# Designs tried in a protein design run: peptides against a protein of PDB entry 2AKA. Part 30

Target 1, 299 residues: chain A of PDB entry 2AKA
Amino acid sequence: MEDLIPLVNRLQDAFSAIGQNADLDLPQIAVVGGQSAGKSSVLENFVGRDFLPRGSGIVTRRPLVLQLVNSTTEYAEFLHCKGKKFTDFEEVRLEIEAETDRVTGTNKGISPVPINLRVYSPHVLNLTLVDLPGMTKVPVGDQPPDIEFQIRDMLMQFVTKENCLILAVSPANSDLANSDALKIAKEVDPQGQRTIGVITKLDLMDEGTDARDVLENKLLPLRRGYIGVVNRSQKDIDGKKDITAALAAERKFFLSHPSYRHLADRMGTPYLQKVLNQQLTNHIRDTLPGLRNKLQSQL

## One batch from the design tools (peptide; made by RFdiffusion4, then SolubleMPNN)

Design b1_p11_5_s2 (from b1_p11_5, 5 letters changed)
Fold by OpenDDE base, seed 4:
Structure b1_p11_5_s2 (fold): chain B 299 residues (1-299), chain A 11 residues (1-11)
Amino acid sequence: as target 1 above (299 residues)
Amino acid sequence: SIEEALSLLPS
């Protein structure tokens, strides 16, 4: 089997077009994390472009099916506007915001209806992720007081599926034992079989502390392990620091840090991309026979 | 459709 990720992309597109009338548990990676966990930065670092909505509170309010496709060209396409090629990633960001508002209105509500975005780039590996709204406890704008539970319910629609891998994004500068991402992952994946841990903000930890035990998979063991990353600071983002430069700084961080130097070759955004590509490919290979059987039984 | 999906999947 070759090109399994593109194959699943075609399946995702097909099911999206028909409103997913078939209850099919597609192999996928759902990205979960608390607000400000660094989730958007991780995804943008994969693409090497700023293209996701930013701000305070809930920025992702619809699931974003992000299909990364290695290509000689660089452009983005939305399933809801086929044939339109976006080469300006600022326009991609604006389209995500506009499409979100068209469905949810201006009250900062949420919707479970996905936005399907495909990004072609020479800088990416084939990888599909489902970016989910950040977990929060505080309503903003005209959001209902139970928005926390609405978000959690939405996340549960994805992460409870057996074929859903969970990319749990947790900031290191917060108590990892209280990580929203790891908590929800533990709830639906108690044996840690489907969860991949991402630890962000390692550069923002208090002096004299480190996340070595977590990254070495000794504190909260996951079968698929943990990968540390260093994203651009908010200052760097505001200052429009280039992602390529940020990736170089990330590499330098791990190589120079006494607690992480020995792990440096298994850390950072490029390594995370590679691992996710491999894990998703293998996961698809393992699940496709079952999916075929399920579909055949529905004829 | 289910038939379309099956056509995409290897046998």
Scores: peptide ipSAE 0.209, ipTM 0.869, DockQ to the pose 0.544
Fold by OpenDDE base, seed 5:
Structure b1_p11_5_s2 (fold): chain B 299 residues (1-299), chain A 11 residues (1-11)
Amino acid sequence: as target 1 above (299 residues)
Amino acid sequence: SIEEALSLLPS
């Protein structure tokens, strides 16, 4: 089958090079969620490496175009420093922080200018995601008082595009009906046609409660459904728990939980990767003809 | 450029 995701990656890189990011309606998946919703952990679980900025509050302050490419080798490359191969993912994290600070300064401000990161790995499926800043209510540090609205405006630049799929990440241990991710998704995709729901922190729900109705697509229906995942705890991250071991624990969680056992084969990070790969591939196939026509009309 | 982008897209 034709590798459509790598094709779109080349388009993304080309448009980024000419400064036309976010203005073109490329087929893509934007990742949205509140702060601490587990977005970064989901992305790191795909790669199997710790490489994203960590901390309390806002961590992603620029859009991160994360291009995962299945390869026999493992390394990362940034578009802003072409030719440099990163094999130490701690250095990847540091480069993200440095490149973010270069544009935004040290005031914890945000910028709509994307960082393009490509990760080659034998452990990934071809998948491109745009990680967006986490939605917040309270400014931290020397952030402007309207930081919440700045973040929302940035997100809207992506999620309002017709060819943008939305990966809405919501924690199960909070009121899902009031999820920031699902709210913004509902605002721009009221019929739930472009939204994939991810439910994190299922292991942190109060005893006697579960998210079965949500995961079965019965509470807040999405055409593309919901997928539950279990990420490493902060304690596990601090303790350097291996992501591979965490994925095994995730599988065990779903298989052993009375509310989720029957869904186990359609849950978890590996399944999420497969679904996103398939949906993105199909979405690209469906949208490229229209994109070509649009570009031709602009000549 | 737009021409470059079109060159990447299948016909």
Scores: peptide ipSAE 0.208, ipTM 0.867, DockQ to the pose 0.542
Fold by OpenDDE base, seed 1:
Structure b1_p11_5_s2 (fold): chain B 299 residues (1-299), chain A 11 residues (1-11)
Amino acid sequence: as target 1 above (299 residues)
Amino acid sequence: SIEEALSLLPS
């Protein structure tokens, strides 16, 4: 059998080309989180490149189907501009912004039409994620007043699907009981069967506090557990701190922290990527027979 | 199409 993740990538591309069948429940991982929860940083850390739109408020305004493919070469390709290979990841960022603006206009609105981006890299495992707009409460600028609900409705189109795994990204320096990611996950996955928790900003927690109980899956248990990560600070990003160096610092953080050292081998971005690769592969294997049967019944 | 999707899936 072929690699299962590339197989689903071909399905995703095919459906995007002809118009996505809303009734098709592809095995996938949807990334959800509040604005500034650290979603973009997690995805960029997988690639080891800065390539996602940044800023305050809503930066992801269309679903981004991010297909990571392990390769000896490093480049990116968009489905909407086939044949063009991007080797400058700054140009990748600009293309995402341009393609987003082409559809949404200048009002910073959202669109449910996905952008399909494939990244080939020797630094990635095969992994496909659907990055979704960050949940928000307050419109900024000229955003529509109901932007919160527009985003939620868009997210629900993905996360309500039974074959959709949910990567719930929550910052540790906020009350996890109020996590937008965990709330929406609990709404559609009340038994915690499809949700993988990612805890960001562990390095930004108040002195004397830690997220040990959460990371040990004792506070808000998920079947698939939690993985803590440490992203670059805004200062680090502005200072163009290398992602490789940041990953080393992340490892050091977990190893040296009294509350996390015993979990260190099950924390961090590299471990998260490995777990997601494995879980997605297994999930695809488990769901493909049912998907085939469903499609056959529609003939 | 459904046929196209099925062609991509293992039998």
Scores: peptide ipSAE 0.209, ipTM 0.867, DockQ to the pose 0.514
Fold by OpenDDE base, seed 3:
Structure b1_p11_5_s2 (fold): chain B 299 residues (1-299), chain A 11 residues (1-11)
Amino acid sequence: as target 1 above (299 residues)
Amino acid sequence: SIEEALSLLPS
């Protein structure tokens, strides 16, 4: 049997080409989180490259189908520009920005039409994520006053699907009870069956506080649990701090923290990537028979 | 097409 994740990638590409992504319940992981929750940093840490748009306000304005493929070579390619291989990840970032602007214009509007990006790398596991726009309450630039609801409606098109797993990204330095990611996840997955919690910014919590109860799945239980990560600071990102060094610092953080030391082997970006690869693979295996039957019934 | 999609899926 061929690898299941690449198989679903081919399906995603085929349906994206005809604009039918919203109508198909493909096995996938949708990434949700508030603005500045650390979502982009998590994705970049998987690749080990800076390649996502950065800035204030809404940065991701179209769904990004990010297909990571383990390979001996390192390069990226877009579905919308077939035949072009990107080896400079700055050019990848620029292409995302250009393709986004081509559709949305310069008003920082959003579009539900996905961008499909495939990254080949020796440093990744096979993993596909759908990065969604960050939830916001404040319009920026020429955005319409109802941009918050436009984003929410877009997210709902993905996360309401039964075969959609939800990667809910929440910062630890904010009240988790008010997490936009966990709120939307709870709305569409009230029993916590499809949601994987990611807790970022653990290094930015107030002294004397910790997220131990959350990470131990005791405060807001999810069937699939929580994984804590430590991302680069904004200063480090702006300064182009090496991601490899940041991952080492993340490991050190968990090992040295009294509240997290016992969890250290089940925390951090590398562990998160492994878990997501496994969960996605298993999820695809479980859902493909049903998908086949559904498609057959449409003939 | 649906037929093409089915051809990709394992039987």
Scores: peptide ipSAE 0.208, ipTM 0.868, DockQ to the pose 0.526

Design b1_p11_5_s3 (from b1_p11_5, 6 letters changed)
Fold by OpenDDE base, seed 5:
Structure b1_p11_5_s3 (fold): chain B 299 residues (1-299), chain A 11 residues (1-11)
Amino acid sequence: as target 1 above (299 residues)
Amino acid sequence: SIQEALSLLPS
């Protein structure tokens, strides 16, 4: 099958080089969620490495175009420093932080200018995601008092685009009906046509409660459905728990849970990767003809 | 450029 995701990656890089990011309606998946919803953990689980900024509050302050490419080798490359191969993912994390600070300063402000990161790995499927800043209510540090609205405005630049799919990440241990991710998705995609729901923190739900109705697409229906995942706890992250081991624990969680056992084959990070790869590929195939026509009309 | 982008897209 034609590698359509790498093709779009080349388009993204080309448009980034000319400063036309976010203005073009490229087929893509934007990742949205509240702070601490588990977005970063989901992305790191795809790669199998710790490489994203950590901390309380806001961590992603610029859009991160994360391009995963299946390869026989494992390394990362940034568009802003072409030719440099990163094999230490701690250095990747540091580069993200440095590049973020270069543009935003040290005031914890945000910028709509994307960082383009490509990760080659034998452990990934071809997949491109745009990680967006986590939605917040309370400014931290010397952030402007309207930081919430700045973040929302940034998100809207992506999620309002017709060719943008939305990966809405919501924690199960909070009121899902009031999820920031699902709220913004509903606002721009009221019919639930472009939204994929991800439910994190299923292992942290109160005893006697479960998210079965949500995962079965019965509570807040999305055309593309919901996928539950179990991320490493903060304790596990601090303890350097291996992501591979965490993925095994995730599988065990779904298989052993009475409310989720029947869904286990359609849950978990590996399944999420497959679904996103397939949906993105199909979405690209469907949208490229229209994109070509649009570009031709602009000549 | 737009031309470069079009060159990447399949016909």
Scores: peptide ipSAE 0.229, ipTM 0.876, DockQ to the pose 0.545
Fold by OpenDDE base, seed 1:
Structure b1_p11_5_s3 (fold): chain B 299 residues (1-299), chain A 11 residues (1-11)
Amino acid sequence: as target 1 above (299 residues)
Amino acid sequence: SIQEALSLLPS
């Protein structure tokens, strides 16, 4: 049998070409989180490149189907511009912004039409994620007044699907009981069967506090557990701190922290990537027979 | 199409 993740990538590409991707219950991982929860940083840390739109408010305004493919070469390709290989990841960022604006206009609105981006890299495991717009409460600028509900409705199109795993990204420096990611996950996955928790900003927690109970899966238990990560600070990003150096600092953080040292081998971005690769592979294997049967019944 | 999708899936 072929690699299962690349197989689903071909399915995603095929359905995207005919505009049916959102309606098909493909085995996939949807990434959800509040604005500024650290979603973009997690994804960029997988690639080891800065390539996602940044800023305050809503930066992801279309679903981004991010297909990571382990390769000896490093480049990116978009489904909407086949044959063009991007080796400058700044140009990748610009293309995402341009393609987003082409569909949504200048009002910073959202569109449910996915952008399909494939990244080949020696630094990645095979992994496909669907990055979704960050949940928000307050419109900014010229965003529509109902933007919160538009985003939620868009997210629901993905996360309500039974074959959709949910990567719920929550910042540790906020009350997890109020996590937008965990709330939406609980709404559609009340038994916590499809949700993987990611806890960001562990390095930004108040003195004397930690997220040990959460990371040990004792506070808000998920079947698939939690993985803590440490992303670059805004200062680090502005200072162009290398992602590789940031990953080393992340490892050091977990190893040296009294509350997390015993979990260190099950924390951090590299471990998260490995877990997601394995879980997605297994999930695809488990769901493909049912998917085939469903499709056959629709002929 | 459904047929295209099925062609990609293992039998």
Scores: peptide ipSAE 0.227, ipTM 0.876, DockQ to the pose 0.514
Fold by OpenDDE base, seed 4:
Structure b1_p11_5_s3 (fold): chain B 299 residues (1-299), chain A 11 residues (1-11)
Amino acid sequence: as target 1 above (299 residues)
Amino acid sequence: SIQEALSLLPS
């Protein structure tokens, strides 16, 4: 089997077009994390472009099916506007915001209806992720007081599926034992079989502390392990620091840090991309026979 | 459709 990720992309597109009337558990990676966990930065670092909504509170309010496709060209396409090629990633960001508002209104509500975005780039590996709203406890704008539970319910629609891998994004500068991402992952994946841990903000940890035990998979073991990353600071983002430069700084961080130097070759955004590509490919291979059987039984 | 999906999947 070759090109399994593109194959699943075609399946995702097909099911999206028909409103997913078939209850099919597609192999996918759902990205979960608390607000400000660094989730958006991780995804943008994969693409090497700023293209996701930013701000305070809930920025992702619809699931974003992000299909990364290695290509000689660089552009983005939305399923809801086929044939329109976006080469300006600022326009991609604006389209995500506009499409979100068209469905949810201006009250900062949420919707479970996905936005399907495909990004062609020479800088990416084939990888599909479902970016989910950040977990929060505080309503903003005209959001209902139970918005926390609405978000959690939405996340549960994805992460409870057997064929859903969970990319749990947790900031290192917060108590990892209280990580929203790891908590929800533990709830639905108690044996840690489907969860991939991403630890962000390693550069923002208190002096004299480190996340070595977590990254070495010794504190809260996951079968699929943990990968540390260093994203651009908010200052760097505001200052429009280039992602390529940020990736170089990330590499330098791990190589120079006494607690992480020995792990440096298994850390950072490029390694995370590779691991996710491999894990998703293998996961698709393992699940496709079952999916075929399920579909055949529904004819 | 289910038939379309099956056509995409390897046998």
Scores: peptide ipSAE 0.223, ipTM 0.876, DockQ to the pose 0.544
Fold by OpenDDE base, seed 3:
Structure b1_p11_5_s3 (fold): chain B 299 residues (1-299), chain A 11 residues (1-11)
Amino acid sequence: as target 1 above (299 residues)
Amino acid sequence: SIQEALSLLPS
């Protein structure tokens, strides 16, 4: 049997080409989080490259189908520009921005039409994520006053699907009870069956506080649990701090923290990537028979 | 097409 994640990638590409992504319940992981929750940093840490748009306000304005493929070579390619291989990840970032602007214009509007990006790398596990626009309450630039609801409606098109797993990204330095990611996840997955919690910014919590109860799955239980990560600071990102060094610092953080030391082997970006690979693979295995039957019934 | 999609899926 061929690898299941690449198989679903081919399905995603085929349906994206005809604009039918919203109508299909493909096994996938949708990434949700508030603006500045650390979502982009998590994805970049998987690749080990800076390649996502950065800025204030809404940065991701179209769904990004990010297909990570383990390979001996390192390069990226877009579905919308077949035949072009990107080896400079700055050019990848620029292409995302250009393709986004081509559809949305310069008003910082959003579009539900996905961008399909495949990254080949020796440093990644096979993993596909759908990065969604960050939830916001404040319009920026020429955005319409109802941009918050437009984003929510877009997210709902993905996360309401039964075969959609939800990667809910929440910052630890904010009240988790008010997490936009966990709120939307709870709305569509009230029993916490499809949601994986990611807790970022653990290093930015107030002194004397910790997220131990959350990470131990005791405060807001999810069947699939929580994984804590430590991302680069904005200063480090702006300064182009090496991601490898940041990952080492993340490991050190968990090992040295009294509240997290006992969890250290089940925390951090590398562990998150492994868990997501495994969960996605298993999820695809479980859902493909049903998908086949559904498609066959439509003939 | 649906037929093409089915051809990709394992039987």
Scores: peptide ipSAE 0.227, ipTM 0.876, DockQ to the pose 0.526

Design b1_p11_5_s4 (from b1_p11_5, 6 letters changed)
Fold by OpenDDE base, seed 1:
Structure b1_p11_5_s4 (fold): chain B 299 residues (1-299), chain A 11 residues (1-11)
Amino acid sequence: as target 1 above (299 residues)
Amino acid sequence: SIEEALSLLPE
């Protein structure tokens, strides 16, 4: 049986080429989170490379269709730049920034037009994610005053689709009840059927507090549950701490923490990758028959 | 096209 994730990747590429991406309910995982929720760090930890734009403000300004493909070689390809293989992930970051600016202009506005990035790596499982702009309430720089609503409208175009799974990224060092990610997920998925919770910044929680109840799926139950992760700190990123070392530290964190040690085998970035691969594969399997029927009915 | 998409999907 052909790998289902690569199959959907081909569909995504084909639909992107014809400009019909917005109208098709493809089985996919949309990544949502507030600004600085740790969303970019989660994605980079999957690849094991620094390749996403960074900053204090809105970083992702276009949807990024990130297609991870397990391979013996490591390189990246953009759909808008066919035939060019990127082996330097700094160049990947620069290309994302350049391609974003090309479409959005210099005002740091947003565009609903996706960037399609495929990363081949021996360090990844087959996984496709759609990274969406971080939710914000305050415009930064030259952003339009209605940027919050523009971002929200863009996110809604993805997360309202029935075949869209939602990876809701929330920081643990903030009140979960105020999580932008969980709020939008609850709005479009009130029964919690399509949402996977990711809890970041567990290492930054106040002393004497923990997210055990959340991670045990007892506080705000999701059918697909929650997975805690520990990302590199900004200091670690600035200090060029290796992602591999960070993953080891993450494992150590969960194993050594009194509140999380019993969950350690179901936490962390590697486990999240496995779960997402499985969830996406199963979701595609369940969705493709309906998608075929829908397409046939349009013919 | 829709036809192209269908061609990619398993029968």
Scores: peptide ipSAE 0.208, ipTM 0.867, DockQ to the pose 0.527
Fold by OpenDDE base, seed 4:
Structure b1_p11_5_s4 (fold): chain B 299 residues (1-299), chain A 11 residues (1-11)
Amino acid sequence: as target 1 above (299 residues)
Amino acid sequence: SIEEALSLLPE
């Protein structure tokens, strides 16, 4: 079996087109994290483009099925507007915002209906992620007071599924024991079998502190381990710092840091992409037989 | 359809 990720992409597209009437638990990676955990930056670093909505509060308000496909060309395509190729990633961002607003309205509400975005690029590995709304406790705009619970309920629709891997994104400059991402992951995956930990903001930790024990999988052990990353600062994002330059800085950070230099080859965004590609591929391979059986039983 | 999905999956 080769090209398993593209195969599942075709399944995802097909099921999305028919409203997922088959109630299939597709092998996927759901991305979870608190607001401002660095989740969007991780995804943008994979693509090497700024294309996700940014701002304060709840930025992602619909699930975003992000299908990365290695290709000789670079462009994006939405399932809701097939045939339109986006080469300007600012237009991709605007389309995400417009499509979100079309469904949720102007009140900054949320919807469980996914946006399906495929990105072709020579700079990506084949990888599909489902970006989910950031966990929050504070309503913004015209959001209902129970928005926290609405988000939680939406996340639970994904992360409770047996075939869902969880990419738990947690900032290192906060108490990791209180990480929203790790809490929800622990709730639905108490043995840490489906969870991959991503630790962001390692460069923003207090002087004299480090996340070495976490990254070495000694503090809150996950079967699939932890990968540290360093994202662009907000200043760098606002200043449109090149992602390629940021990735070089990330590499330098790990290599030069006394607590992380020994882990440097197993850290950073490029390594994370590789691991996720491998994890997803293997996960698909393991789950496809069961998926076939389930589909056959529904005929 | 379910049939289409099955056609995509290996045996």
Scores: peptide ipSAE 0.203, ipTM 0.869, DockQ to the pose 0.546
Fold by OpenDDE base, seed 5:
Structure b1_p11_5_s4 (fold): chain B 299 residues (1-299), chain A 11 residues (1-11)
Amino acid sequence: as target 1 above (299 residues)
Amino acid sequence: SIEEALSLLPE
């Protein structure tokens, strides 16, 4: 049986080529979260490379369709520059920034036009994610005063679709009851059927507090549950701590923490990758027959 | 095109 995720990748590429970007209800996972929630770090941890734009404020300003493909080789390719293989992930970062600026200009505006990036790696499972701009309330630089609503409108184009799964990324060191990610997920998925919760920054919680109730799916229950992760700190990133070491530290964190030890085998970035791969695969299998019928009816 | 998309989908 052909791998279903690569099949959907080909569909995504084909539809992008004809300008049908956000209009198709393809089975996909949209990543949502507030600014600085740790979305980019989660994605980089999947790849094991630093390749996403970084900075303060809105970093992701266009949807990034990130297609991870397990391969014997490691390189990246963009749909907008076919045939060019990137082996330096710093160049990948620069290309994302350049392509973003080409469309949005230098005013840090946003665009709903996706960037399609495929990463081949021996260190990844087959997985496709759509990274979306971080939700914000405060315009920065030359951003329009209604940037918050522009971002929300962009997110809604993805997360309202029935075939869209939602990866809601929330930091544990903030009030989870006020999580932008969980709020938007609850708005469009009130029964919690399409949402996967990711809790970041568990290592940054105040001493004596924990997110156990959230991770055990007791506070805001999601059918697909919650997975806690520990990302590299900004200090670790600046210090060039490698992701491999960070993943080991993450495992150690969960195993050694009194509140999370019993959950440790169902926590962490590697487990998250596995779960997302499985859930996406199953979701595609369930969705493709309906998609085929829909397309056939449009002929 | 829709035809191209259908060609990619399993029967």
Scores: peptide ipSAE 0.207, ipTM 0.867, DockQ to the pose 0.525
Fold by OpenDDE base, seed 3:
Structure b1_p11_5_s4 (fold): chain B 299 residues (1-299), chain A 11 residues (1-11)
Amino acid sequence: as target 1 above (299 residues)
Amino acid sequence: SIEEALSLLPE
């Protein structure tokens, strides 16, 4: 049997070329979360490189279809730049920014048109994620006053699809009851069947507090559960702290924390990557027959 | 095309 994730990648590329990405219910994982929830850091930790735009306010302004492919070599390719191999991930970041600005202009607007980025790396499992703009309440710069709703509408185009899994990224140092990610997930997946919870910033919680009940799936239960992660601080990112060192520190955090030690083997970025690979593979297997039937009926 | 997409999918 062919690798199912690469198969869906080919489908995504084909549909992106014709501008129909939003119309097809392809098996995929959409990443949702508030601004500064740590989404970009999670994705960069999978790759082990700094390659996503950074800044204040809305960083991701177009959907990013991030296709991770396990390979002996390390390089990136954009669907809009066929034949160009990027080996410098700083150039990858610059290309994302340039391509975003080309479509949205310089007003920090958003566009629902995806950017398709494939990353080959020996450090990744096969995994495809759709990174979506961070939810916000406050427009920045010259953004329109309704930017919040524009973002929500864009997210809804993805997360309302039955074959879309939702990676809901929430910071632990904020009230989870007010998590933008969990709110939107609950709206479109009220039974918690399609949602995977990611809890970031566990290292930034107030002294004497923990997210144990959440991580044990006792507070806001999801069928697919929660995985805690510890990302680099903004200071560490600005200081170019090595991601490998950060992953080691994450492991140490869970192992040494009294509230999380018993969960340590089911926490952290490497475990999250493994779970997502498995979940996506299984999800594709379950959904492709239905997709085939749907397409056949349209002939 | 739909035909091309179907050609990619397993039987």
Scores: peptide ipSAE 0.210, ipTM 0.869, DockQ to the pose 0.527

